# Designs tried in a protein design run: peptides against a protein of PDB entry 5T59. Part 45

Target 1, 112 residues: chain A of PDB entry 5T59
Amino acid sequence: TTPTMQSTSLLTEHLGYPPISLVDDIINAVNEIMYKCTNAMEKYLMQRNIIGKKDFSDEIKIGTAKLESLLENSVDKNFDKLELYVLRNILSIPSDLLEENRFRLLHHEKLV
Target 2, 90 residues: chain B of PDB entry 5T59
Amino acid sequence: EHIRFQRLVQVCNKALEESIRKLQSWEKIHECFPNYGQTREGIENLTVCQQQVIKLWSNLSRVEFDAIFHERSIEEKLNQLDDLINKARS

## One batch from the design tools (peptide; made by RFdiffusion4, then SolubleMPNN)

Design b2_p13_7_s1 (from b2_p13_7 with E3K Y5L E10K)
Fold by OpenDDE base, seed 5:
Structure b2_p13_7_s1 (fold): chain B 112 residues (1-112), chain C 90 residues (1-90), chain A 13 residues (1-13)
Amino acid sequence: as target 1 above (112 residues)
Amino acid sequence: as target 2 above (90 residues)
Amino acid sequence: FEKELEEFEKELE
């Protein structure tokens, strides 16, 4: 299940930003890192594309693209899990605290 | 007592580790370069490349994630959340 | 997907 609107509102007030914003930052960062890594790999190998009298440029381009795809799939899978875990188990408010008496306490503590 | 930030760090590390796991396989790397990897120099280049990519992945992720956590003040905020929850239950 | 998440969470503990 997804977080409730009430939980999101309370956490947004507490954090100063919506919980999803943190996850977005993390995912954006790992995507950037991913492409930096694959780009570096391609550049490194393309500088070493000729072995003897053979030019392996085409094979290098295809191979690095395959590795990029492999990494993309793995990143997507694992960070989708991360997103759900963070939003459900870390950036979450227990249901008992969403009751009226405890809800007021949380709100009051922030204002005092 | 304070557990949420620790869990955040753990899940981030786990996701990063699992994401790079397949690139740590020499067999998978070699399969992408079947002819290039049949040469001595090619094998050497691929070996260095694999090692460098893994290091780059680790270093960049550490720096960038730490920056995010700092900018979002997430450790402090999660500790406060833990404290609020514990206080409400006591 | 939920099963995978459960296993993922278990590994973190």
Scores: peptide ipSAE 0.048, ipTM 0.924, DockQ to the pose 0.804
Fold by OpenDDE base, seed 4:
Parts: structure tokens; sequence; C-alpha cells
Structure b2_p13_7_s1 (fold): chain B 112 residues (1-112), chain C 90 residues (1-90), chain A 13 residues (1-13)
């Protein structure tokens, strides 16, 4: 159920960009957000690293790294699924329309 | 009539929700800070931190994804795609 | 949509 070259070409013409570009934007954005979140978490806790007379800086660094890894794995998993879903089900052209030369319809709409 | 953009928004929200789910677990947070989390003050700090991270995640994703959708004119394009498909099938 | 997404996710696993 991988998108065909024809589908990609038609959608690129319609969108003005390849379908994968939208997914790339989304994935890049969530990755940026992810690291902003983990960085903020580390900074927040590092400002509060001393409790009593004990310095928890090392534990905080290790702990936040573990949470970052956890979030990375989850983001990768879920947004890989998102990519497949978007490309297969949202940014897709039904096969029956491809067979009926939908390309003519796209050109017709652009000229009208 | 128009379904594709709605699905895009829904799948994005689902992916975001599932991605942050484990950070919503106090147990997962606490196990990463076993000694820090044994102190009262540490627990308080972790609680606030967890809440703030989740809010930041939600707010940033909303703003950034909306910006992407706008820049790519994806709602309009997907609506047009729906219309083209429906027209072709009529 | 939720049903469709769930079914699709299962297919990807």
Amino acid sequence: as target 1 above (112 residues)
Amino acid sequence: as target 2 above (90 residues)
Amino acid sequence: FEKELEEFEKELE
C-alpha cells in the first residue's frame, strides 16, 4: 500500500510540494519541541539540584537523559505511524481515479 | 464531505498524545530520580516539572502544527482533494 | 476515525 509514483506526482502538482514535505515539517517540529521540553526539564531541576546539604546534579542529569530517551523512542514510534497513515490514507488518491486519468481533472480545475 | 483535514488533525493529536503518555506517568518520572524523589522537596519539584513539561508540550505543538498547516495551506488543499474525488465519483 | 486509526495501527504492528 505504498504510494505510487503517479500518486505522488499528482499530489505534488496539487499541493505545490511533495506530500512527504508536510510530514517532514511535522516530524521536524515535534523533534524540536521534544528537545525544548527535555531541556526545560533539566534546567528547571538543575536550578533545584540541592536539597538540604545533598547535591543531586548527577542524578538529575542522568534522570533527564533517561526521560529524553523515553520520549525519543515514543516520538519515533508514533510519528512513524503518523507518516505512514498520512501518506497512505490522507495524502492519497484512490486507485479507481488513477485508472480513470484523474490527471485531467487536476489540469481542468487549474484552467477553470 | 470534507474528511481528510479532520483526519490529519486527529492523527496528529493522537501521535502527540501517545508520545507524551509515558511522561504523564508519575511512576516513570519517579523511577528516573530514585533518590531525589525520596525527598519531600524533590517530589514537589518533580511534580511541578512534570506538569510544566506537559503544558509546554501541548502549547508548543499546537502553535507549531497550526503554523505548518497554514504555511502549507493543507486544509484548503485537502478540502479540494475531497471535492475532486467526490466530483469524479458523481 | 478512531476506529480506522486503531485498525490501521494494528496493521502496522
Scores: peptide ipSAE 0.048, ipTM 0.925, DockQ to the pose 0.127
Fold by OpenDDE base, seed 3:
Parts: sequence; C-alpha cells; structure tokens
Structure b2_p13_7_s1 (fold): chain B 112 residues (1-112), chain C 90 residues (1-90), chain A 13 residues (1-13)
Amino acid sequence: as target 1 above (112 residues)
Amino acid sequence: as target 2 above (90 residues)
Amino acid sequence: FEKELEEFEKELE
C-alpha cells in the first residue's frame, strides 16, 4: 500500500526530509556505480583487444554494451522493488498510530 | 527493539546482490564474447575482468551507501521511529 | 525481497 499523505508529512517532520529523498539518493548512487562498472569493464578489455593477429575491438564494444543492458535491466527491477519496500515497510507509520489520539502523541513527542 | 535500520541495510544488500547476480554467471559473460572467449588469452582476460567488476561493484556500493546513510542520519532516525512507535503502544 | 526479509525478521524475533 502506498504511504498516505499523513504518514509522509509526519515522517518528513521526523527525518527532516521527505522519505522519497532517501530512496532517490540510493537509486542515483547505484546508477552511477553501474555505469562506472561497465565503463571500467570496457576499458579493461579494450586495452586487451588484440590477441594474436586478430583485433576484437568491435566484439568487445558490442559485448560490453550487452552486459551493460543486462545490468541496467536488473538494477531497474531490483531497486524498484527496494523503493516499494522501503516506503511501505521501513519508512512507514503503523495505521493504528495514525488515529486521532496517537497522532497527537507523535506531534507532542516531536515538539517537546 | 530496533528493526527498521536493519531492514534497510538488508534490503539494500539484497537489491545489490540480485542486481549483480547475472554478471556472476560465466556463461552469460562468455555469451557476450563468443569469439574472444574462444582464445586462451581472451578467457583469461574475461575471468579477471569479471572478478574485478564484481569487486568494484561491491566496494563502490558499500562506500556510497554508507555515505548516504550517514548524511541522512538514517540509523538514528529509524531507531527513534522504532522507539516512538513502541512508546505509543505502551 | 519482502518474503526473504520477512523470514529473516522471524529469525531475529
């Protein structure tokens, strides 16, 4: 279940930032890491592109592109799941605490 | 008592692990370089490359994610959230 | 992820 506006507001007040900001940081980081990894792989192999009398540069470029695509698809899938899990199960407030009386308690604890 | 930060670390590790899983397959690596991988030197290069990229993935993710967690003070905030919830239920 | 983490949480409880 998608977090409610009330939960988002309370968590934003508690965290000092919206919950989604944490997820954004994580996703941005892994994307950067992903491309650094694939770039490193291509560079490494391109430095070793000639074996014997044959130049494998074209095959290396195509192959590394395929691996990048594979990794990209996997990252997208798994970190989409991560986003949902974090927002629903970690950065969440139990429904019973969103009731009127408990809501006041949360605000009171923050302000005191 | 404190469970949310542990969950965060675990789900991050799981996502990272599952994301790199297919690159850990030698068969998939070899399929991308069918002719290059038919040479002795090619196989050696691919083997080293595979190992290095996996290590790079692991090291970079550890450093960057720890930095994020620190900058966002997320462990402290999640622990406080757990405490708040537990107190409210008392 | 949810299933795996749920199982892990049960082990910690």
Scores: peptide ipSAE 0.044, ipTM 0.923, DockQ to the pose 0.153
Fold by OpenDDE base, seed 2:
Parts: structure tokens; sequence; C-alpha cells
Structure b2_p13_7_s1 (fold): chain B 112 residues (1-112), chain C 90 residues (1-90), chain A 13 residues (1-13)
């Protein structure tokens, strides 16, 4: 189930930021890393594009693009799962505790 | 008692591992460079490239994710969340 | 997707 507004509000108060912000940071980071990796791969191979008298530049560009797409798809899939898992199981408040008593406890602990 | 941060680290590692899995396949790499990979030098270059990319992936992810966790104080916050929940249930 | 998520969660337990 999707986190409730109450859960989000309480967690935002606790964290100092919305729970989704952490996930966004993670996803943004992995995307940046992904493109750094693929760029490095292309550059490395393009520096070694000529073997003998044959130029493999076109094949390298196409091949690295294919690998990039493959990695993109895998990253999207796995980190979508991560997002759901984090928001549902880590940055979550059990439903039975989403009551006035829980709210008071959170505020009490914050003030102490 | 404190379990949420451990789970966060685990799920991040799992997602990173699964994301790079296909690039760890030599067959997948070779298939993308069918003619280049038929040369001795090409095979050598692809081998080194594959190893370097995987290392780069691992190193960058470790550094960046640790930085995020630190900036967001997430270990402390998740531990506190665990404590709050445990206290509420006691 | 829910099935995939469940499988993913099981792997982490």
Amino acid sequence: as target 1 above (112 residues)
Amino acid sequence: as target 2 above (90 residues)
Amino acid sequence: FEKELEEFEKELE
C-alpha cells in the first residue's frame, strides 16, 4: 500500500525532509554513476578503435550504446523496486501506530 | 533492535549488484562487439574495459551512497525511528 | 510488479 499522508508528514518532521527526497538522491546518484561508467567505457574503447588497418569506431559506438541501454533498463528496474521497498518497509510507520498516541510519542521524544 | 538502516544498506547493495549483473557477463559484452571481439587486441581491450567499468561502478557507488547517507543523517534517523516504534510497542 | 517486489523483499530477509 502507498504511504499515507499522515505517515509522510510524521516522517518528514522526523527526518527533516520528505522520505522521497532520500530516494531521489539515491536514484540521481546511480544515474550519474551509470553515465560516467558508460562514458568511460566508450572513451576507453575509442582510444583503441584501430586494430591493424581496420577502424572499429562505428562498431564501438553502437556497441557501447547497446550496453548503455542495457544498463539503463536494469537500473530503472532495480531502483524502482528499491524505491518501493524503502518507502514501504524502511521509511514507514506501522499502521497500528498511526494514531494519536503515536503522534504524541513522536512529539514528546522530539521535545526531550 | 536497529534494523532499518541495515536494510537500507542491503537493498542498496542488492540494487547495485543486480544492475551491473549483465555487464559482468562476458558473453553480453562480446555480443555487442562481434567483429572487434574477433581480434586478439579487441578481446584484450574488452576484457580490461569490462573489469575497469565494474570497478568504477563499485567505487563510485560506495563513495556517493555513503555521502548521501551522511548528508541525510539517515543512520541516526532510522535508529531513532526504530527506537520510537519499539517504545510505542512496549 | 508487486510479485517482483515481493520476490525482491524475500531476498533481503
Scores: peptide ipSAE 0.048, ipTM 0.924, DockQ to the pose 0.816

Design b2_p13_7_s2 (from b2_p13_7, 4 letters changed)
Fold by OpenDDE base, seed 5:
Structure b2_p13_7_s2 (fold): chain B 112 residues (1-112), chain C 90 residues (1-90), chain A 13 residues (1-13)
Amino acid sequence: as target 1 above (112 residues)
Amino acid sequence: as target 2 above (90 residues)
Amino acid sequence: DEEELEKFEKELE
């Protein structure tokens, strides 16, 4: 179910980087985006924290933190699935091509 | 013929869409601001905020993911991989 | 292709 060492080596040679590096870039990016979004929400609402002479700053801070946690949990869940799918089905080499004769063919093609 | 890159884009979009789904729920948003959301102005502010954050999520993800795909030359590399596999099976 | 992707995603749940 997990990528073999041989597959990882071949793909690393082909890509110029380990397959996991692409996934890492994607996950790092979405995490950055996530915090930018929640920060923007908090700032927007904090600029509008007083309504009818009542200050809602504390509620806004708590509420935004809850939304951040909710988003974090969803991101973690969905991008964990993404990681598995990408590594198993996209950045993968079919088992029949990992046989000795086919392996040699791929290696030869790379060198030519 | 070339399928791997298309699948990569699809699964990325799916993950992004599913991740933001709960923030698209007005009920979830309102629950986080029970008193603030009882005011007219509060509801208006939350509505705008929800719309803006969803747009920000979409725009930032598009720009950043495209940049990653470009820097990693992943479309070209995946197309080459497809070609190699097809050639080996012919 | 879309259906196949969906099947793969379900396998990861």
Scores: peptide ipSAE 0.038, ipTM 0.921, DockQ to the pose 0.171
Fold by OpenDDE base, seed 4:
Structure b2_p13_7_s2 (fold): chain B 112 residues (1-112), chain C 90 residues (1-90), chain A 13 residues (1-13)
Amino acid sequence: as target 1 above (112 residues)
Amino acid sequence: as target 2 above (90 residues)
Amino acid sequence: DEEELEKFEKELE
């Protein structure tokens, strides 16, 4: 089930930001980390690109690019699942409470 | 009583672990460097590189995700959400 | 997406 507009509004009021903003932060962070990792890998190997009399620079660049693509695909897949899970099961309001106008409780807590 | 933040941490860890799993495969690493990996030194370099990148992945993700959670006050907010839901049901 | 999510949720149980 997808979150409703009402749920999003209530959670935004509670959190002080839209629920999707948290997910965006997480996804942006992992993407940054991903590219830092692949960049570090390339740099490490490029510093060790010559073995004997052979220069493996081209192979290293191609190989690292392949690993980056592999990691990108995995990150996209797993964090898409994460996004759905977080928005549906963590940052969510049970439907029964929505029907009972739970927003009254939120307002009450803010007044205390 | 408080379950949502724990679930958030769990799902984040799961996503991170599954994302890096393929890089933990030596076979996949070696396939990307077929000639480089035919040399002794190349194998050694790839081995160290693999270990370092996995460690970097783990360390950076821990630091960055903790920072996000703190900046968003998500543990407190999720605990409050749990409490609100429990109170509404009592 | 929902089918994939279901599998993911089961793994977390």
Scores: peptide ipSAE 0.038, ipTM 0.921, DockQ to the pose 0.687
Fold by OpenDDE base, seed 2:
Structure b2_p13_7_s2 (fold): chain B 112 residues (1-112), chain C 90 residues (1-90), chain A 13 residues (1-13)
Amino acid sequence: as target 1 above (112 residues)
Amino acid sequence: as target 2 above (90 residues)
Amino acid sequence: DEEELEKFEKELE
């Protein structure tokens, strides 16, 4: 179930930022890390591209690109799941509490 | 009583672990470098590279995610959320 | 995190 506008508003007020912003930070971070890792791998291997009399530069470039693609797919899949889980199960307010009484309670707790 | 932040950490660790799983497979690595990996030196280079990249993945993710959690004060906020929900249900 | 990358490269050398 997609979070309601009410829950989003309440959580935004509580957090000081929209819930999705946390997820965005996480996803942006892992993507940055991912490319740093693949870049490091490529650079390391390219510094060792010649073995004997054979230059493996082309194979290294293709191979690292394949690994990058593989990692990208895995990151996308797993962090899409993470996004759904976080928004639905962690950064969420139970529906039974999304009533006027609960709303007042949240405001009361913030003001007192 | 406070469960949401623990769950956040767990799901983040799970996502990170599952994301790097295929790179932990030597077979997957070797398949990407079929000729390079047929040389002794190539195998050695790939082995070291695989080990270090996984280590880098782990270290960077730990540092960056902790920074995010701190900047967003998410542990405190989630604990407060747990408290509010528990209070409302009591 | 750039420091970690540098360490990576150094350790791999």
Scores: peptide ipSAE 0.052, ipTM 0.922, DockQ to the pose 0.021
Fold by OpenDDE base, seed 1:
Structure b2_p13_7_s2 (fold): chain B 112 residues (1-112), chain C 90 residues (1-90), chain A 13 residues (1-13)
Amino acid sequence: as target 1 above (112 residues)
Amino acid sequence: as target 2 above (90 residues)
Amino acid sequence: DEEELEKFEKELE
């Protein structure tokens, strides 16, 4: 079920920010972490690129790029699911609370 | 009583775990370095690298996600949301 | 709780 505009408004009022902003923070963070990890991996291996007088730099660059792509795809997939779950099931308001009388309750709780 | 924040933490952990799953596979790592991984030193380097990157992933995600949760006061806000819902249904 | 999460994840898949 897709969140309603009313739910978004109420949650924004409650949170002090739109629900999507939390998800954005999470996704931005994991993306940053992802590239830090892949960069660290590449640098670690590139510092160890010569074995037995053979230079494996090209293979390392290609290999780490492949792993980065693999991680990117997995991150995209799993955090898309996360986004949907969070917005639909965590940052959500039950329909009965969206009724007029219940809406007033939420508003009243904020003001009082 | 309070369930939403717990669920948030759980789904974040699940997403992080599943995202790093393939990097936890030695086979996946090795196949990306077919010649490098045929050397003794290469195998050793890849082994250490794999372990380190997984630890880095875990540590960075913990620190950053906790910071986000704190900055957004999300535990408090979700607990309040749970309370409001429970109150409305009582 | 974990079981419920798993159910939802499968639903979203």
Scores: peptide ipSAE 0.040, ipTM 0.923, DockQ to the pose 0.122

Design b2_p13_7_s3 (from b2_p13_7, 4 letters changed)
Fold by OpenDDE base, seed 5:
Structure b2_p13_7_s3 (fold): chain B 112 residues (1-112), chain C 90 residues (1-90), chain A 13 residues (1-13)
Amino acid sequence: as target 1 above (112 residues)
Amino acid sequence: as target 2 above (90 residues)
Amino acid sequence: FEEELKKFEESLE
């Protein structure tokens, strides 16, 4: 299920940073990208807010906000899954290597 | 032999693709602009907007994620991890 | 959109 304290320590030593830091970078990046996209969308449409002498500014603002919320929900859901997968299956040490003999081998290899 | 980094890239791409999926729906876009989307010009603007935002999403994510992977040296580190595991099991 | 992308790319250089 969740990574062990021992696994986290070993991986931190190997990576030079805690495994969660990589995930944090990824999540922060996608959030930034998300808001850049929605901001660009709003600005694009607001520059085209008048059609046939009718001003659609209010509808554009509301609509863009709805799309932003939709995207936020999807990002949160999918990247939560990503976080779990990465920490459990990619940035992980097999249980057999966490046994005493194998643990010593990995530690020794790191020091040599 | 080296599989972990490949899996990382795959899961990142999948998360990005699934996240943008609903914005790829014209119906979802149009529902947010019911009156604006009833005009010819409005439809045209929304169409361009939808296409461009998806493109921007893809391009920005590629650049940013590659930068992260580089700064964290994650490909090298994951390859080393694979090697260590394989060596321990041999 | 293109302007946003360009601005971002320039910020990386």
Scores: peptide ipSAE 0.038, ipTM 0.919, DockQ to the pose 0.023
Fold by OpenDDE base, seed 3:
Structure b2_p13_7_s3 (fold): chain B 112 residues (1-112), chain C 90 residues (1-90), chain A 13 residues (1-13)
Amino acid sequence: as target 1 above (112 residues)
Amino acid sequence: as target 2 above (90 residues)
Amino acid sequence: FEEELKKFEESLE
């Protein structure tokens, strides 16, 4: 099920921030980590680009770029799934509690 | 009783593990460096590189995700959410 | 790699 505006409002009030903000933090973090990893990999290999008087710089650059693309695609896929799961199954309120009487109860508990 | 934060940690770990899966494949690494990987030194360098990047991935993600969870107080908030839901159903 | 990790850790201090 897709999160409703009502659940988003209630969760925002409870969390002190919109649920999507948590997901955004996670995704931004993993993207930063991803590029740090690929950058480190390229630098490491470029420091070791000469073997047997042969320069492998071009191959290293191309190869690292391919690995970056591979990792990027995987990150995008898996963290898109994560986003959906978190918003639907973790940062969610059961539908039965979104009814009028239950809604009031949740507000009451927060305000007390 | 408290299940949501556990699920959050689990799904984060799963996403991280699956994201790095292909880099854990030596075949995938080697095919990106076909000539470099035909040399002894090249193989050694790629092996170290593969191991180190996986470690870096793991360490950075652990530190950053823990920081996010702390800054957002998400464990406490999710536990409270579980409690509220359970109380409402009682 | 170790240098990158070290730099990161230092940035958190």
Scores: peptide ipSAE 0.039, ipTM 0.919, DockQ to the pose 0.023
Fold by OpenDDE base, seed 4:
Structure b2_p13_7_s3 (fold): chain B 112 residues (1-112), chain C 90 residues (1-90), chain A 13 residues (1-13)
Amino acid sequence: as target 1 above (112 residues)
Amino acid sequence: as target 2 above (90 residues)
Amino acid sequence: FEEELKKFEESLE
């Protein structure tokens, strides 16, 4: 099930930040890493673009772009799944704790 | 007793592993450089490049994700959440 | 997508 407003509020209070903020950090990080990797790959090959008397610069640029696209698609797919899993199964509050009495328990523990 | 942080680490590792899987395919790499990969020197360069990028992916991910987890104090917070849930169910 | 997510979750258990 999708997280409720109540769950989000309680978790925000507990964490000190909204649950989605953690996911955002993770996704932003992997995107940055992804482009660093593809950039490094292109630079490495472009430093080795001439073999014999033939210049392979154009082929290298096209090829690395294709690999970047491939990686982008895979990252998007897998980290979309990660986002859903984290928000639904890790950063979640069981229904029994969302009841009034258990809600007070959470607040009480914070104050103690 | 504490399970949520372990699950977080596991799902992150899984997502990272699955994301890089296609780049681990030599066939896919070679297909992107059909003429370059027909030369001996080209094959050597592609081989090293593939190995390096995979290593870079792994190393950067470890460093950056650990930094995030530390900054967000997520292990402590998730352990506390587990404790609260367990206490409520006792 | 939901089915794939379920399989993914199961793989982590």
Scores: peptide ipSAE 0.042, ipTM 0.920, DockQ to the pose 0.825
Fold by OpenDDE base, seed 1:
Structure b2_p13_7_s3 (fold): chain B 112 residues (1-112), chain C 90 residues (1-90), chain A 13 residues (1-13)
Amino acid sequence: as target 1 above (112 residues)
Amino acid sequence: as target 2 above (90 residues)
Amino acid sequence: FEEELKKFEESLE
């Protein structure tokens, strides 16, 4: 079920920020971490690129790029799922609380 | 009683775990370096690299996600949301 | 929860 505008508004009021902002922070963070990891991997191997008088720099660059792509695809897939789950099941308001009388309750709790 | 924040942590951990899953496969690592991995030193380097990147992934994600959760006060807010829902249904 | 998440994941596939 897709979150309603009303749910978004109420949650924004409760959180002090739109629910999507939390997800954005998480996704931005994991993307940053992802590239830090792949960069570290490349740097580590490039410091060890010569073995037995043979230079493996080109292979290392290609290989780390492949792993980066693999990780990117996996991150995209799994965190898309995360986004949907968080917005639909965690940062959600049950329909009974969206009724007029329950809506007043939420406002009352905030204002009092 | 309070379940939403726990679920948030769990789903984050799940996403992180599944995202790094393929890098935990030695076969996946080795196939990206077919000639480099034919050398003893290459295998050793790849082994250490694999271990380190997984550790880095875990450590960075823990630190960054905890920071986000703190900055957004999400545990408190989700607990309050649970309380509101429970109160409304009582 | 794990079962719920699993079902959710399956529903997306």
Scores: peptide ipSAE 0.067, ipTM 0.925, DockQ to the pose 0.128

Design b2_p13_7_s4 (from b2_p13_7, 4 letters changed)
Fold by OpenDDE base, seed 5:
Structure b2_p13_7_s4 (fold): chain B 112 residues (1-112), chain C 90 residues (1-90), chain A 13 residues (1-13)
Amino acid sequence: as target 1 above (112 residues)
Amino acid sequence: as target 2 above (90 residues)
Amino acid sequence: DEEELEEFEKSLE
């Protein structure tokens, strides 16, 4: 189920930041890592672009770009699933605790 | 008792593992370099490159994700959340 | 937990 506004507010108060911020950090990090990996791959191969008398620079550039696209697609798919799971199942408040009486108890414990 | 942080770590690892899976395929790597990979030296270079990038992926993700978890104090916060929920149900 | 996670991920596909 989709997180409610109430859950988001309570979790934001508890965490000190909105739940989505954690997911954003994770996704931003993996994107950066992805770029670093593909860049390193290209650089490594470009330093070894000549075999015999043939220059493979163009093929290397095209090939590494294809691998980057492949990795990007996989990252997007898997971390979209991660985002959904984290927000729905980890950074979540059970529905029974969102009832009026339980809601007040959570607030009370936070303030005391 | 405390389960949420463990689940977070698990799902992160799963996402990372599944994301890099295609790069672990030699066939897919070779397909991107059809002529380069027809040479002995090219195959050797691609093999080393594949191994290095996978290691880099693993090492960078470990360091960066741990840093995020620390900066967000997420283990402590999730443990507290578990405790609050358990107490409310007692 | 691992099995539950896998089942959930499959449900998202």
Scores: peptide ipSAE 0.030, ipTM 0.917, DockQ to the pose 0.123
Fold by OpenDDE base, seed 2:
Structure b2_p13_7_s4 (fold): chain B 112 residues (1-112), chain C 90 residues (1-90), chain A 13 residues (1-13)
Amino acid sequence: as target 1 above (112 residues)
Amino acid sequence: as target 2 above (90 residues)
Amino acid sequence: DEEELEEFEKSLE
């Protein structure tokens, strides 16, 4: 159920960009957001690294790194699924319509 | 009649929600800071941090994804795609 | 709550 070359071409013409470009934008955005979140978390805790006379800086750095790794793994997993779903089920043309009639319809709509 | 854009929004929200799920677990957060989290102040700081990072995640994702959808005109394009497909099947 | 969020977001800078 992978996208065909014909489907990709037709969708690219319709969208004005390749379908994968939308997915790339989404994935790039969530990755950026992810690192902003983890960075903010680290900075917030590092500003509060001393409790009493004990410095927890090392533990904070290690802990936030662990959380970042957990988040990275989850983001990768879930947005890989998202990519597959979007390309197969949203940005897709049903196979039965990938015929001469469908192609003609798309061209006709663009000319009108 | 128009279903593709709705599905896009739904799957994006689902992916975002599932991605942040582990950070929503206090146990997971505490496990990463075993000694820090044994102090009163540490617990307080972690609690606030957890709450705020989740809010930040939600707010940033909403703003950025909406911007992407707008820049790509994806709602309009997907609606048009639905219409074309429905028309072809008629 | 909102103040805390604002302070937290400032940590991004």
Scores: peptide ipSAE 0.098, ipTM 0.923, DockQ to the pose 0.020
Fold by OpenDDE base, seed 1:
Structure b2_p13_7_s4 (fold): chain B 112 residues (1-112), chain C 90 residues (1-90), chain A 13 residues (1-13)
Amino acid sequence: as target 1 above (112 residues)
Amino acid sequence: as target 2 above (90 residues)
Amino acid sequence: DEEELEEFEKSLE
């Protein structure tokens, strides 16, 4: 089930920001971290690209790119799942609280 | 009583762990560097690189996610949400 | 903790 407009509005009021904003922050952060990691790998290995008299620069670049692709795919998959779970199960309001009387309770708690 | 923030932390950790899982495989790493990994020095470099990137992944994610949680006051907000729900059901 | 994570994985499959 997807969150309702009403739940989103109530949560936005409660949080001070839309629920999706938290997820966006998380996803943006992990993507940044991902590329920092792959960049670090490439740089580390490129500083060690010559063994004996052989230059492995091309292999290192290709290999690091492959690892980056693998990591990208995994990040996308797992954090798509995370997004759905967070929005549906963590940042969610039970249906009984979406009723008129419960809705007023939420407003009352905020205003008092 | 308060469960939502704990769940948030758990699912974040799970997503991070599953995302880095393939890089934890030496076989996967070695497959990407078939000739480089045939040399003793290459194996040593790849071993250190693998270890370092995993540590970097863990450290950066911890710092950045904690910063996000703090900036968004998410623990407090989720605890309040739990309290509101529990109160409404009482 | 592990049980909760398993439930999470199952719910999203």
Scores: peptide ipSAE 0.033, ipTM 0.917, DockQ to the pose 0.121
Fold by OpenDDE base, seed 4:
Structure b2_p13_7_s4 (fold): chain B 112 residues (1-112), chain C 90 residues (1-90), chain A 13 residues (1-13)
Amino acid sequence: as target 1 above (112 residues)
Amino acid sequence: as target 2 above (90 residues)
Amino acid sequence: DEEELEEFEKSLE
């Protein structure tokens, strides 16, 4: 099930930020990490691009680009799934509690 | 009683593990460097590179995700959410 | 732990 506006509002009040903000932080972080990893790999191999009399610079660049693409596709796929799961199952309010009672509890907790 | 934060950590770890899986395949690595990988030195370099990138992936993800969880106080908030839900049902 | 991860995968199918 897709999160409702009511659920999002209540969770935003509880968290102090919209639920999607957490997911955004996670996705942004993994993307940054991904490119740091691929960049490090390219740099490492480019420092070792000559073996004997052969220069493998072009092959290294192409190969690293291919690996980056593979990693990008995998990251996108897996973290899209993560986003859906987190928003639907972790940062969620059961439908039976999407009533005045839940709202009162949040209000009470905030005041205590 | 508290389950949501544990699940968050689990799914994050799962996503990270599945994302790096193909880079853990030597075959996939070698396919990207067909001629470079035909040399002894090339194989050695690729082996070290593969090991290092996987370690970097693991270390960076641990540090960054922990920082996010701390900054967002997500463990506390999810525990509180669990408690609120349980209280509402009692 | 494993059951929870399996449930995760199943929930997205």
Scores: peptide ipSAE 0.035, ipTM 0.916, DockQ to the pose 0.117

